# Peptides against a protein of PDB entry 3KDP, part 67

Target 1, 230 residues: chain A of PDB entry 3KDP
Amino acid sequence: PFLIFIIANIPLPLGTVTILCIDLGTDMVPAISLAYEQAESDIMKRQPRNPKTDKLVNEQLISMAYGQIGMIQALGGFFTYFVILAENGFLPIHLLGLRVNWDDRWINDVEDSYGQQWTYEQRKIVEFTCHTPFFVTIVVVQWADLVICKTRRNSVFQQGMKNKILIFGLFEETALAAFLSYCPGMGVALRMYPLKPTWWFCAFPYSLLIFVYDEVRKLIIRRRPGGWVE

## One batch from the design tools (peptide; aimed at target 1 C183)

Design b2_p30_3 (made by RFdiffusion4)
Pose (drawn by RFdiffusion4):
Structure b2_p30_3 (pose): chain A 230 residues (1-230), chain P 30 residues (1-30)
Amino acid sequence: as target 1 above (230 residues)
Amino acid sequence: SFSQVFIGFSIVSIFLVIAFFIFSYLVSRH
């Protein structure tokens, strides 16, 4: 978001104070939760790991959290900022520029895609209404994430969901977001504004895509263990 | 409003305390 905020001079979809709600808020518990994960094989049957090679974090990993499942999480994140604004007037393209004027506190008279003229606090209340649900489609996608960052070889149907804590992380993570968006206060404190029902289910095809993509990866590997995918 | 800020944070704090206790309980049964 902050990257395109420079590219397409677009109204900032995800705000800063909004970000310290992901890893400090919703994400904390779900992540703590993996540490409670049983194995995937006789680990005490493999030679010991090797401090020089096979590191904790590596090429093949960053090529995943950043290069892959990272992007599909954003395409889903933007897609609803694109919906929050068009379902409120600003059909996408009439956005490719606004910022310069948009962020102006004096230009209270700015054309949307119909003619309607918005003030400052009038449209910002929508910009923050844009954060508030980017901050969700992010938590929504992290369901499909917290469930494939669960295993690294086994299908979720081979390993199942016996993690009676990771599931809590879900119910928490999600509900925490709702509370962070409906309590009389989170708006005037965090630029968090209540959402309309249709609004939550945005990232859903995307969460389910992240999900399906990861499942198919593991399968390939298990079918071709030395092959390219692994 | 300042009152609404306090109410909002109080509700979230209560929720987090409840969540903490539920989490502790689940860890104890693990």

Design b2_p30_3_s1 (made by RFdiffusion4, then SolubleMPNN; from b2_p30_3, 25 letters changed)
Fold by OpenDDE base, seed 4:
Structure b2_p30_3_s1 (fold): chain B 230 residues (1-230), chain A 30 residues (1-30)
Amino acid sequence: as target 1 above (230 residues)
Amino acid sequence: SLADIAEALKKLQEFLEEAKKKLEELIKEY
């Protein structure tokens, strides 16, 4: 998110504190849960023929899965960001290069896509309004990611939600998201304004897409063992 | 500058990611 902010010169979609909360709060427990589940799955279900190479392959598969998941999370967050800004009159194309004027406190007549002028204060309110739903979108997408990562080959419906650490991670990240979104003073302290409950659902299409994508991937893996999709 | 802050944050993120990886490795060893 921050790289796109720099490259595209768009208004900041996600605050530094929220990034830290994602990296330290929401991503750690899921990563630990996945590490445990992989260790448990690898120990319990597959005798590694070669422990060193199979561990390396598993680590690479985990890294690739996390990389892909991270990209989808970022896309989901940016989607929510663009939707909110579009609802406030800023179309995605108009946001490109707008950062310089957006962050200039002396410019109080920044025009949106419809010619409405925005003061610095109004722009910052809209910017900070984007931070919370971006964060929440990431959390909601992470729900799907965690559910997906539980199984390499089997459908989630076949293995069920037995990993207690994973479930705990889901509750922790959700609780953190709720705390940051609704706790009084977070708008001032963290620049995360309260989130309308409806925005929790904005990420669901992406979560569903990820879920469908992974189920299709797993189905392909099951039908073509040893394929490039493994 | 915002660019300097961005670079600092990127470095911090990289550091945190490395720390996370080390922690994950440590947890795997446990």
Scores: peptide ipSAE 0.006, ipTM 0.254, DockQ to the pose 0.047
OpenDDE base, seeds 1, 2, 3, 5: peptide ipSAE 0.007, 0.005, 0.005, 0.000; ipTM 0.258, 0.259, 0.240, 0.261; seed 1 fails the geometry check

Design b2_p30_3_s2 (made by RFdiffusion4, then SolubleMPNN; from b2_p30_3, 24 letters changed)
Fold by OpenDDE base, seed 5:
Structure b2_p30_3_s2 (fold): chain B 230 residues (1-230), chain A 30 residues (1-30)
Amino acid sequence: as target 1 above (230 residues)
Amino acid sequence: SEEEVREALERLRRFLEEARRRREELLKEL
């Protein structure tokens, strides 16, 4: 998100505090995945594991898999961001290069894609309106990430959702998202304005995409053991 | 108000600290 913000010179889609809140959730996903991958490997391997090589390989595989998933998460967040801005009159193409004028307090006549002029205060309201749904989108997408973390090779449908950590992670992230979205003062404190409940559903296609991606990946791994997709 | 913002930040901090602690406890049980 931050790299796209710099490269595209668009209004800030996600605040620093929101990033820290995401990191709390995102750091849990790799840890859970490592625990399950170890458990899955222990069940499958009859031969003694080389702990040095297997740990390094697993860490690389996890990093690559979650790097790809993280890109899908970011796309989901940006999709929500662009939808909200478009609903307020700012089409994605118009946002390119707009940051300098957007962040200038002395410019009160920034035009949207339809010729409507926006004051600095109005622009900041719409910017802060994007922070919460971007975060919530990431959380909703992370639901799929947590679910897929249970196994590296097996389908989620085969393994089920009986893990306490998985269930806890889902509730924790949802509770955090609800707290940040609806607790009074969050708009002023964190630049996260209250979210309409309808925006929670905006992320669902991306959650499904991650789920499908992981199931396809696992299917490929099962059909072609030792491939680059591991 | 500034007071409401401060209270909201303190609530958030406590929530995050508790969530982190619970996560760490669960990870230790693995």
Scores: peptide ipSAE 0.039, ipTM 0.421, DockQ to the pose 0.503
OpenDDE base, seeds 1, 2, 3, 4: peptide ipSAE 0.022, 0.014, 0.025, 0.022; ipTM 0.467, 0.333, 0.565, 0.520; seed 1 fails the geometry check

Design b2_p30_3_s3 (made by RFdiffusion4, then SolubleMPNN; from b2_p30_3, 25 letters changed)
Fold by OpenDDE base, seed 3:
Structure b2_p30_3_s3 (fold): chain B 230 residues (1-230), chain A 30 residues (1-30)
Amino acid sequence: as target 1 above (230 residues)
Amino acid sequence: SKKEIEEALKKLKEFLEKAKEEREKLLEEL
């Protein structure tokens, strides 16, 4: 999120404190859960790996667990961000390069895509309104991503949900998201305004799509070992 | 208000402490 904020010069989609809450609060338990995950049925059949092969596998697992999840989460979050801003009159194309004027307290006549003028206070309300749904979208996407990253080749249905830490991680991140979204004072402390309950469901189609895509990918890998999709 | 922020931060701390304790219990069961 922060990289796109710098490159595109758009209004900040997610606050720095909220980013820290994601990194420290939501990612730590899932990362531990993946470290203690049960071995895949096919891994148990493999001879002890050569140290060079182990390093490559670890690098691939790290890349999959952090790189792909992070990219998918960012895409989901930005989708929610653009939907909210568009609903408030700011189309995605209009946001490009707008940051300088958006963040200037002395400019009180920033126009939206429809010619409506927005004061600094009004702009900041809209910006902070984006933070909570963006965060919740990341959490909802992370449910699917965490579950699919549990295994490289096996289906989630084959491996099962035996890892208690994984189940706890899903509960913890959901409870944290609810707490940050609805606890009094979070709007001021974290610049996260209260979330409408309907926004919890906006990420579900996206999470489902990713889940289905990954299950299909894994199915192809099982049927065609060493294929291009592996 | 400042008071609401302090109360929210206190609740967050209590939540994180409970979550840590539950995580430790789960780790002991492994």
Scores: peptide ipSAE 0.022, ipTM 0.371, DockQ to the pose 0.802
OpenDDE base, seeds 1, 2, 4, 5: peptide ipSAE 0.005, 0.000, 0.000, 0.000; ipTM 0.283, 0.284, 0.247, 0.260; seeds 1, 4 fail the geometry check

Design b2_p30_3_s4 (made by RFdiffusion4, then SolubleMPNN; from b2_p30_3, 25 letters changed)
Fold by OpenDDE base, seed 3:
Structure b2_p30_3_s4 (fold): chain B 230 residues (1-230), chain A 30 residues (1-30)
Amino acid sequence: as target 1 above (230 residues)
Amino acid sequence: SEEDIKEALEKLEEFLREAKEKLEKLIEEL
């Protein structure tokens, strides 16, 4: 999110403190859960690899677990961000390069895509309104990502949800998201305004699509080991 | 208010402490 903020010069989609809450709060328990995950049945059948290949496998697993998850989370978050801003009159194309004027408190006549003028205060309300749904979207997408990253080749249904730490991690991140979204004072402290319950469901179709895609991918990998899909 | 922020942070700390304790118990059960 922050990289796109810098590159595109768009209004800040997610606050810095909220980013820290994701990195330290939301990702920590899932990372631990993956470390204690049960080995796949196919991994246990493989002979010990050469140390060079083991390092490569670990690098690939790390890249998949952190790199792909991060990209998918960002896409889900930005989708929610653009929807909220569009509902408030700011189309995605209009947001490009707008940051300089958006963050200037002395400019009180920033126009939206429909020619409506927005004061600095009004703009900041809209910006902060995006933070909570963006965060919640990341959490909801992360549910699917954690489940799919549990296994490389086996279906989630084959491996099962036996890891109690993973289940706890999913519960904890959801509880944290609810806490940050609805606890009094968090709106001021973290610039996260209260979330409408409907926004929890906005990411579900996206999470479902990712889950289905990954299950299909894993099915193909099982049928065609060493294929381009791996 | 500043008081509301402080209260929220205290509640967050309590939540995280409880979560940590539960996680430690789960690890011990493995």
Scores: peptide ipSAE 0.024, ipTM 0.511, DockQ to the pose 0.796
OpenDDE base, seeds 1, 2, 4, 5: peptide ipSAE 0.011, 0.023, 0.023, 0.005; ipTM 0.296, 0.570, 0.611, 0.198

Design b2_p30_4 (made by RFdiffusion4)
Pose (drawn by RFdiffusion4):
Structure b2_p30_4 (pose): chain A 230 residues (1-230), chain P 30 residues (1-30)
Amino acid sequence: as target 1 above (230 residues)
Amino acid sequence: SLATGYAILAVLYAITYAIASYLIYKYFTS
């Protein structure tokens, strides 16, 4: 978001104070939760790991959290900023520029895609209404994430969901977001504004894409263990 | 309204951090 904020001089979809709600808020518990994960094989049947090679974090991993499942999480994140604004007037393209004027606190008269003229706090209360649910489609996608960062070889149907804590992290992560968006206050404190029902289910095809993509990976590997995918 | 917002936010985070701390403690107890 902050990257395109520079590219397409677009209204900032995801705000800063909004980001310290992911890893400090919703994400904390779900992550702590993996540490409670049983194995995938007789680990005490493999040679010991090797401090030089096979590191904790590596090429093949960053190529995944950043290069892959990372992007698909954003295509879902933007897609609803694109919906929050068009369902409220600003059909996408009439956005490719606004910021310069948009962020102006004096230009209270700015054309949307119909003619309607918005003040400052009038349209910002939509910009923050844009954060509030980018902050969600992010938590919504992290369901499909917290469930495939669960295993690294086994299909979720081979390993199942016996993690009676990781599931809590879900119910928490999600509900925490709702509370962070409906309590009389989060708006005037965090730029968090209540959302309309239709609004939550945005990232859903995307969460389910992240999900399906990861499942198919593992399968390939298990079918071709020396092959390219692994 | 701002003070109420900050108080509610502190409570929500306190609960979340308390749960996180408990889970971490339980992990190291195991």

Design b2_p30_4_s1 (made by RFdiffusion4, then SolubleMPNN; from b2_p30_4, 23 letters changed)
Fold by OpenDDE base, seed 5:
Structure b2_p30_4_s1 (fold): chain B 230 residues (1-230), chain A 30 residues (1-30)
Amino acid sequence: as target 1 above (230 residues)
Amino acid sequence: DLEEGLRRLEELMKRRQEVADKLLAELAAS
């Protein structure tokens, strides 16, 4: 998020609080769950392989998978961000290079894509309105990530959702997202303004995309062991 | 105040819609 913020000079899509919530709240339980499930799956189903080479390959595969999933998560977050800003009059093209004027408190006449002038206060409200949806989008996409990462090679449909830690992680991150999105005072205290329930659904296409992507990836791995996808 | 800010934002959104409608009307007339 910060890289795109710097490169594109767009208004900040993700606040410090949301970053902290992701790092401390939403990513920790999933990471523990994934570590546990990978260890369990590897112990139960893998025949003795060469420990040195297989560990390296496993680490590379995990790193690539998480990198790709993280990219899709970011895309989902930015999609939601752009939709909200577009709904408020700022088309994506207009946001490019706007940061300097956007963050200047002395400029109270920043124009949107329709020539409407926005005060600094109004701009910051819109910016902070994006923080919660971005966070929620990450959570919704993480649902798919957690589900798909339960198994390395098997379909989610084959393995099922038997890991209690995974289920707890899904519940915890969802509850946290709901709390931050709808609890009174979060807008003032955390600069995470309330989110309309409809915005939860904006991330679903990306969640589905991750799910489909991983199922296809796993299918390819099963059909072509040792291929370039591994 | 958040409530006041949101009210102002809503007013801006209404004005934006009016501008958008004008632009669409101009586009339709061209």
Scores: peptide ipSAE 0.019, ipTM 0.448, DockQ to the pose 0.013
OpenDDE base, seeds 1, 2, 3, 4: peptide ipSAE 0.000, 0.000, 0.005, 0.000; ipTM 0.256, 0.207, 0.275, 0.230

Design b2_p30_4_s2 (made by RFdiffusion4, then SolubleMPNN; from b2_p30_4, 23 letters changed)
Fold by OpenDDE base, seed 3:
Structure b2_p30_4_s2 (fold): chain B 230 residues (1-230), chain A 30 residues (1-30)
Amino acid sequence: as target 1 above (230 residues)
Amino acid sequence: MLEKGLEELRKLMEKLLEKAEKLLKELEES
């Protein structure tokens, strides 16, 4: 999100504070929960990792985490961002290059796509209104990401949801997201304005997409071990 | 203002971690 903010010169879609909330808040307990996951049924049939040749974090894991899943997360967030701005009069095409004028406190006549003028304060309210839904979208997509990370080859349906710590992690990140979204004072303290409850559902298609994608990937791996999809 | 908000968030995270630890202990005892 921050890279697109710089490259496209658009208003900031996800604030630094919200990024910290993701990295330090919503990701910690879920990540720890994976350490308590039951081993896959075939793990003892695999050869031990060669510490000289096999990196702990290999290019394949990076490609999966950042290149594929991360891109789907970003698309979900940006979709939510563009919809909210469009509902407030700023169409996506009008946002290109707008950042300079958007962030200038002395410009109080920035026009939207319909010719309505927006003060600096009004623009910042709209910007901060986008931060919370973008954050929540990422959290909802992370539900699927956490679940798919349980296994490399086995389906989630084969592995099951027996890890109570992982289940707790899903509730924890959801509760934290709800707290940050609706607790009084968070709009001022963290620049996270309350969102309509309906916006939680905006991310569900992307969460489902990740889940389906990974299950299909795992199915391919099971049918064709050692393929390029692994 | 931002620092206060971050501190409140930290406190919340600590409470959640405590709950997680309690749950872990309960699971170990079961």
Scores: peptide ipSAE 0.013, ipTM 0.293, DockQ to the pose 0.283
OpenDDE base, seeds 1, 2, 4, 5: peptide ipSAE 0.000, 0.006, 0.005, 0.000; ipTM 0.171, 0.260, 0.263, 0.256

Design b2_p30_4_s3 (made by RFdiffusion4, then SolubleMPNN; from b2_p30_4, 23 letters changed)
Fold by OpenDDE base, seed 4:
Structure b2_p30_4_s3 (fold): chain B 230 residues (1-230), chain A 30 residues (1-30)
Amino acid sequence: as target 1 above (230 residues)
Amino acid sequence: ELEEGLRRLRELLERLLSIAEKLKKELEER
């Protein structure tokens, strides 16, 4: 998200503190939970053909899959960002290169895509209005990611939700999202204004996309054991 | 107290961000 902000010169979609909250609050607990995840039945039943090569190949494939999932997560966040800004009159194309003028406090006549002029204060309110939904979108997408990460081959429906630490992680992320979204003073303290409950649903298509992606991947693995998709 | 602490943390991070942006601009100008 930060890289896109820098490269595209768009208004800041996600604050630095919010990024820190993601890294420390939403990533650490899940990472720990995955470390204690119950071994997949497939992992336990399959003897390694070649422990060195099979481990390396598997690690690479997992890394690639998680990289792709991470990209989908980022897309979900940016989708929410662009939707909010579009609802406020700023179309995505108009945002490109707008950062310089957007962040200049002396420019009080920044025009939106419809010719409406925005003061510095007004556009900063809109910017900060994007931070919370972006964060919440990431959290909601992470629900799907966490659920699917526990298995390599088996469907989530086959493996079930057995890891209590994982479940705790999901609740912790949700609680953090709720706290940052609705606790008084977050707008001042974290540049995160309260969001409408409807914004929680903005991430659902991307969560579904992740589920579909992973289930398709796992289905391919099941149909072609030892394939490169594993 | 927590709000004040978070505000200070935000300010610190914003300063760091500003430095990073300046460095980026300097690199782009070269």
Scores: peptide ipSAE 0.026, ipTM 0.449, DockQ to the pose 0.042
OpenDDE base, seeds 1, 2, 3, 5: peptide ipSAE 0.019, 0.023, 0.021, 0.015; ipTM 0.388, 0.448, 0.387, 0.380; seed 2 fails the geometry check

Design b2_p30_4_s4 (made by RFdiffusion4, then SolubleMPNN; from b2_p30_4, 21 letters changed)
Fold by OpenDDE base, seed 2:
Structure b2_p30_4_s4 (fold): chain B 230 residues (1-230), chain A 30 residues (1-30)
Amino acid sequence: as target 1 above (230 residues)
Amino acid sequence: SLEEGLRKLKELMERRRKIAEELLKELKES
């Protein structure tokens, strides 16, 4: 997301607080969940695992969580970002290269896609309005991420929701999102303005995409072991 | 107010991190 921000030179979709919440908060839960799942699997197998094979499994799961799925998360976040800005008069194409003028406090006549002029304060309000739903979108997409990262090969339908740490992580992440979205003062203190409940649903198509992607991937792995999709 | 909010959030995140690390240690020992 940050790289896209720099390359496209668009207004910043994520605040520092949001980034901190993702990096230090939400991204830790998958690691804990994976560690717990490994421990639970070890208990079930009743045999010591080979550390080399376990490392490979973990690396693969981490690669999925932070690499490929991370791109889908970013796309979901940016989708929400662009929708909000478009609803406020800024079409995606118009945002390209706009950052310099957007962040300039002394420019109070930045035009939107419809010719409306925006003051610096107004622009920052719209920007901060995007921070919360971007974060919430990431959280909702991470619901899918946490669920799919439970197993390498088994379907979510087969594995179920037995990982208590995963469930806890889902609740914790959701509670954090709710807190940051609706707690008074977050708009001023954290540059995260309150979120309309309807915006929680904007991420659902991307969550579904992740589920479909992972289920298809796992299905291919089960039917064709050793393929490149693994 | 912004700096105070960021500081409070950082503290909360750090507490969460510590709890997570403790839980991971407990899981490894169990």
Scores: peptide ipSAE 0.016, ipTM 0.346, DockQ to the pose 0.370
OpenDDE base, seeds 1, 3, 4, 5: peptide ipSAE 0.010, 0.017, 0.011, 0.011; ipTM 0.248, 0.383, 0.235, 0.234; seeds 1, 3 fail the geometry check

Design b2_p30_5 (made by RFdiffusion4)
Pose (drawn by RFdiffusion4):
Structure b2_p30_5 (pose): chain A 230 residues (1-230), chain P 30 residues (1-30)
Amino acid sequence: as target 1 above (230 residues)
Amino acid sequence: EDSILVSFIVVTVVFFVVLFVVAVVFFLLS
């Protein structure tokens, strides 16, 4: 978001104070939760790892959290900022520029895509209304994430969901977000504004995409263990 | 594992209550 905020001089979809709600808020518990994960094989049947090669974090990993499942998480994140604004007037393209004027506190008279003229706090209360649910489609996608960052070889139907704690991380992560958006206060404290029902289910096809994509990866590997995918 | 889960639930409930109180305070001050 902060990247395109420079590219398409677009109204900032995800705000800063909004980010320290992901890893400090919703994400903390779900992540702590993997540490409670049983194995996938007789680990004490493999040679010991090798400090030089096969590191903790590596090419094949970053190529995943950043190059892959990372992007699909954003395509879902933007897609609802694109919905929050058009369902409120600003049909996408009439956005490719606004910021320069948009962020102006004096230009209280700015055309949308119909003619309607918005003040400052009037449209910002939509910009923050834009954060508030980017901050969701992010938590929504992290369901499909927290469930495939669970295993690295086994289908979720081969390993199952016996992690009676990771599931808690879900219920928490999600509900925490709702509370962070409906309590009389989060708005005037965090730029968090209540959401309309239709609003939450945005990232859903995307969460489910992230889900399906990861499942198919593991399959391939287990069918071709020396092959390219692995 | 059941003890840890109970602990997490308690801590989370407490955390939500704190967040609610803090959010009400900010609303009344505003």

Design b2_p30_5_s1 (made by RFdiffusion4, then SolubleMPNN; from b2_p30_5, 25 letters changed)
Fold by OpenDDE base, seed 3:
Structure b2_p30_5_s1 (fold): chain B 230 residues (1-230), chain A 30 residues (1-30)
Amino acid sequence: as target 1 above (230 residues)
Amino acid sequence: MDEILEELRKRFEERREELRRQAEEAAARA
């Protein structure tokens, strides 16, 4: 999100403090929970990693994490961002290059896509209104990401949801997201204004897409071991 | 197309008034 903010010069879709809350708050317990996952049924059939040839983080893991899942996650967040700004009069095309004028407190006549003038204060309210649903979208997509990361080859349906720590992690990140979204004072402290509950559902199609995509990927790996998808 | 644009305009005006009221309430609490 921050790279697109710089490159496209659009209004800030997600605050820096909120990004830190995602990285340190919502991701920590889920990441630790993966260490307690049950071994896959085929783990003893796999050769030990060769430390001379096999990097711990290989190109396949980078491609999966950043190139596929990370891109779908970013697209989900930006979709939510553009929908909210469009509902407030700013079409995506008009947001390109608008950042300089948007962030200038002395400009109180920034026009939206319909010729309506917006004061600095009004623009900042709309910006902060975008932060919460963007954050919630990331958390909802992370549910699917955490679940698919349980296994490399086995389906989630084969592995099951027996890891109680992982289940706890999903509830913890959801509770934290709800707390940050609805607790009084978060609008001032984190620039996160309260969100209508209906916006939580906007991320569900992207979570489902990630889940279906990974299950199909795992199915291909099981049917054709050693393929380009592995 | 004109009816859709007019309905969108009306929704934008209603949302603007709501945001203005919220800003005034926030300023009064400050």
Scores: peptide ipSAE 0.013, ipTM 0.294, DockQ to the pose 0.019
OpenDDE base, seeds 1, 2, 4, 5: peptide ipSAE 0.018, 0.013, 0.005, 0.000; ipTM 0.367, 0.324, 0.302, 0.188; seed 1 fails the geometry check

Design b2_p30_5_s2 (made by RFdiffusion4, then SolubleMPNN; from b2_p30_5, 25 letters changed)
Fold by OpenDDE base, seed 3:
Structure b2_p30_5_s2 (fold): chain B 230 residues (1-230), chain A 30 residues (1-30)
Amino acid sequence: as target 1 above (230 residues)
Amino acid sequence: IDKILEELEKKFKELKEELKKKALEAAEKA
């Protein structure tokens, strides 16, 4: 998210505090749960290969998997961000390069895509209105990602939801998202304005697409071990 | 505040990576 903010020079889609809440609150417990589950699955099936080479390969595979998940989450969040700004009159093409004028408190006549002038205060309200649904979108995408990452090759339906730590992580991130979205004072403290309940469902089609894509990928891997899809 | 938050974010990312490594090592020993 932050890299795209710098490169595209767009208004900040996700606040630094919100990023910290994701990294600390939503990603830690799920990451631990996945580490335990991967280790349990690998212990049951792998004869001891060369410990140095297998550790390096596992670290690279885990790093790549988390990198891919993070990119998918960012894409979901940016989709929500662009939808909200478009609904408020700022089309995606108009946001390119707008950051300098957007963040300038002395410019009170920034025009939207329809020629409406926005004061600094109004712009910041719209920006902060994007932070909460961006965060919630990431959480909803994480539900799918956690479920699909539970196994490398097996379907989620084969392994089931036996990992109590993973289940706990899903509840924790959901509770945190609800707390940050609706607790009084979070708008001032964390720049997260209250979320309309409808925005919780905006990410569901995206999560479903990821889930279906991964199940299809796993099915292909099971049918063609060692293929290019691995 | 933003600099402090960036430093905290960096430290937490490092901590997260260490915790992942420890979890992997614990699971290899189990």
Scores: peptide ipSAE 0.015, ipTM 0.330, DockQ to the pose 0.021
OpenDDE base, seeds 1, 2, 4, 5: peptide ipSAE 0.015, 0.015, 0.013, 0.012; ipTM 0.373, 0.347, 0.317, 0.303

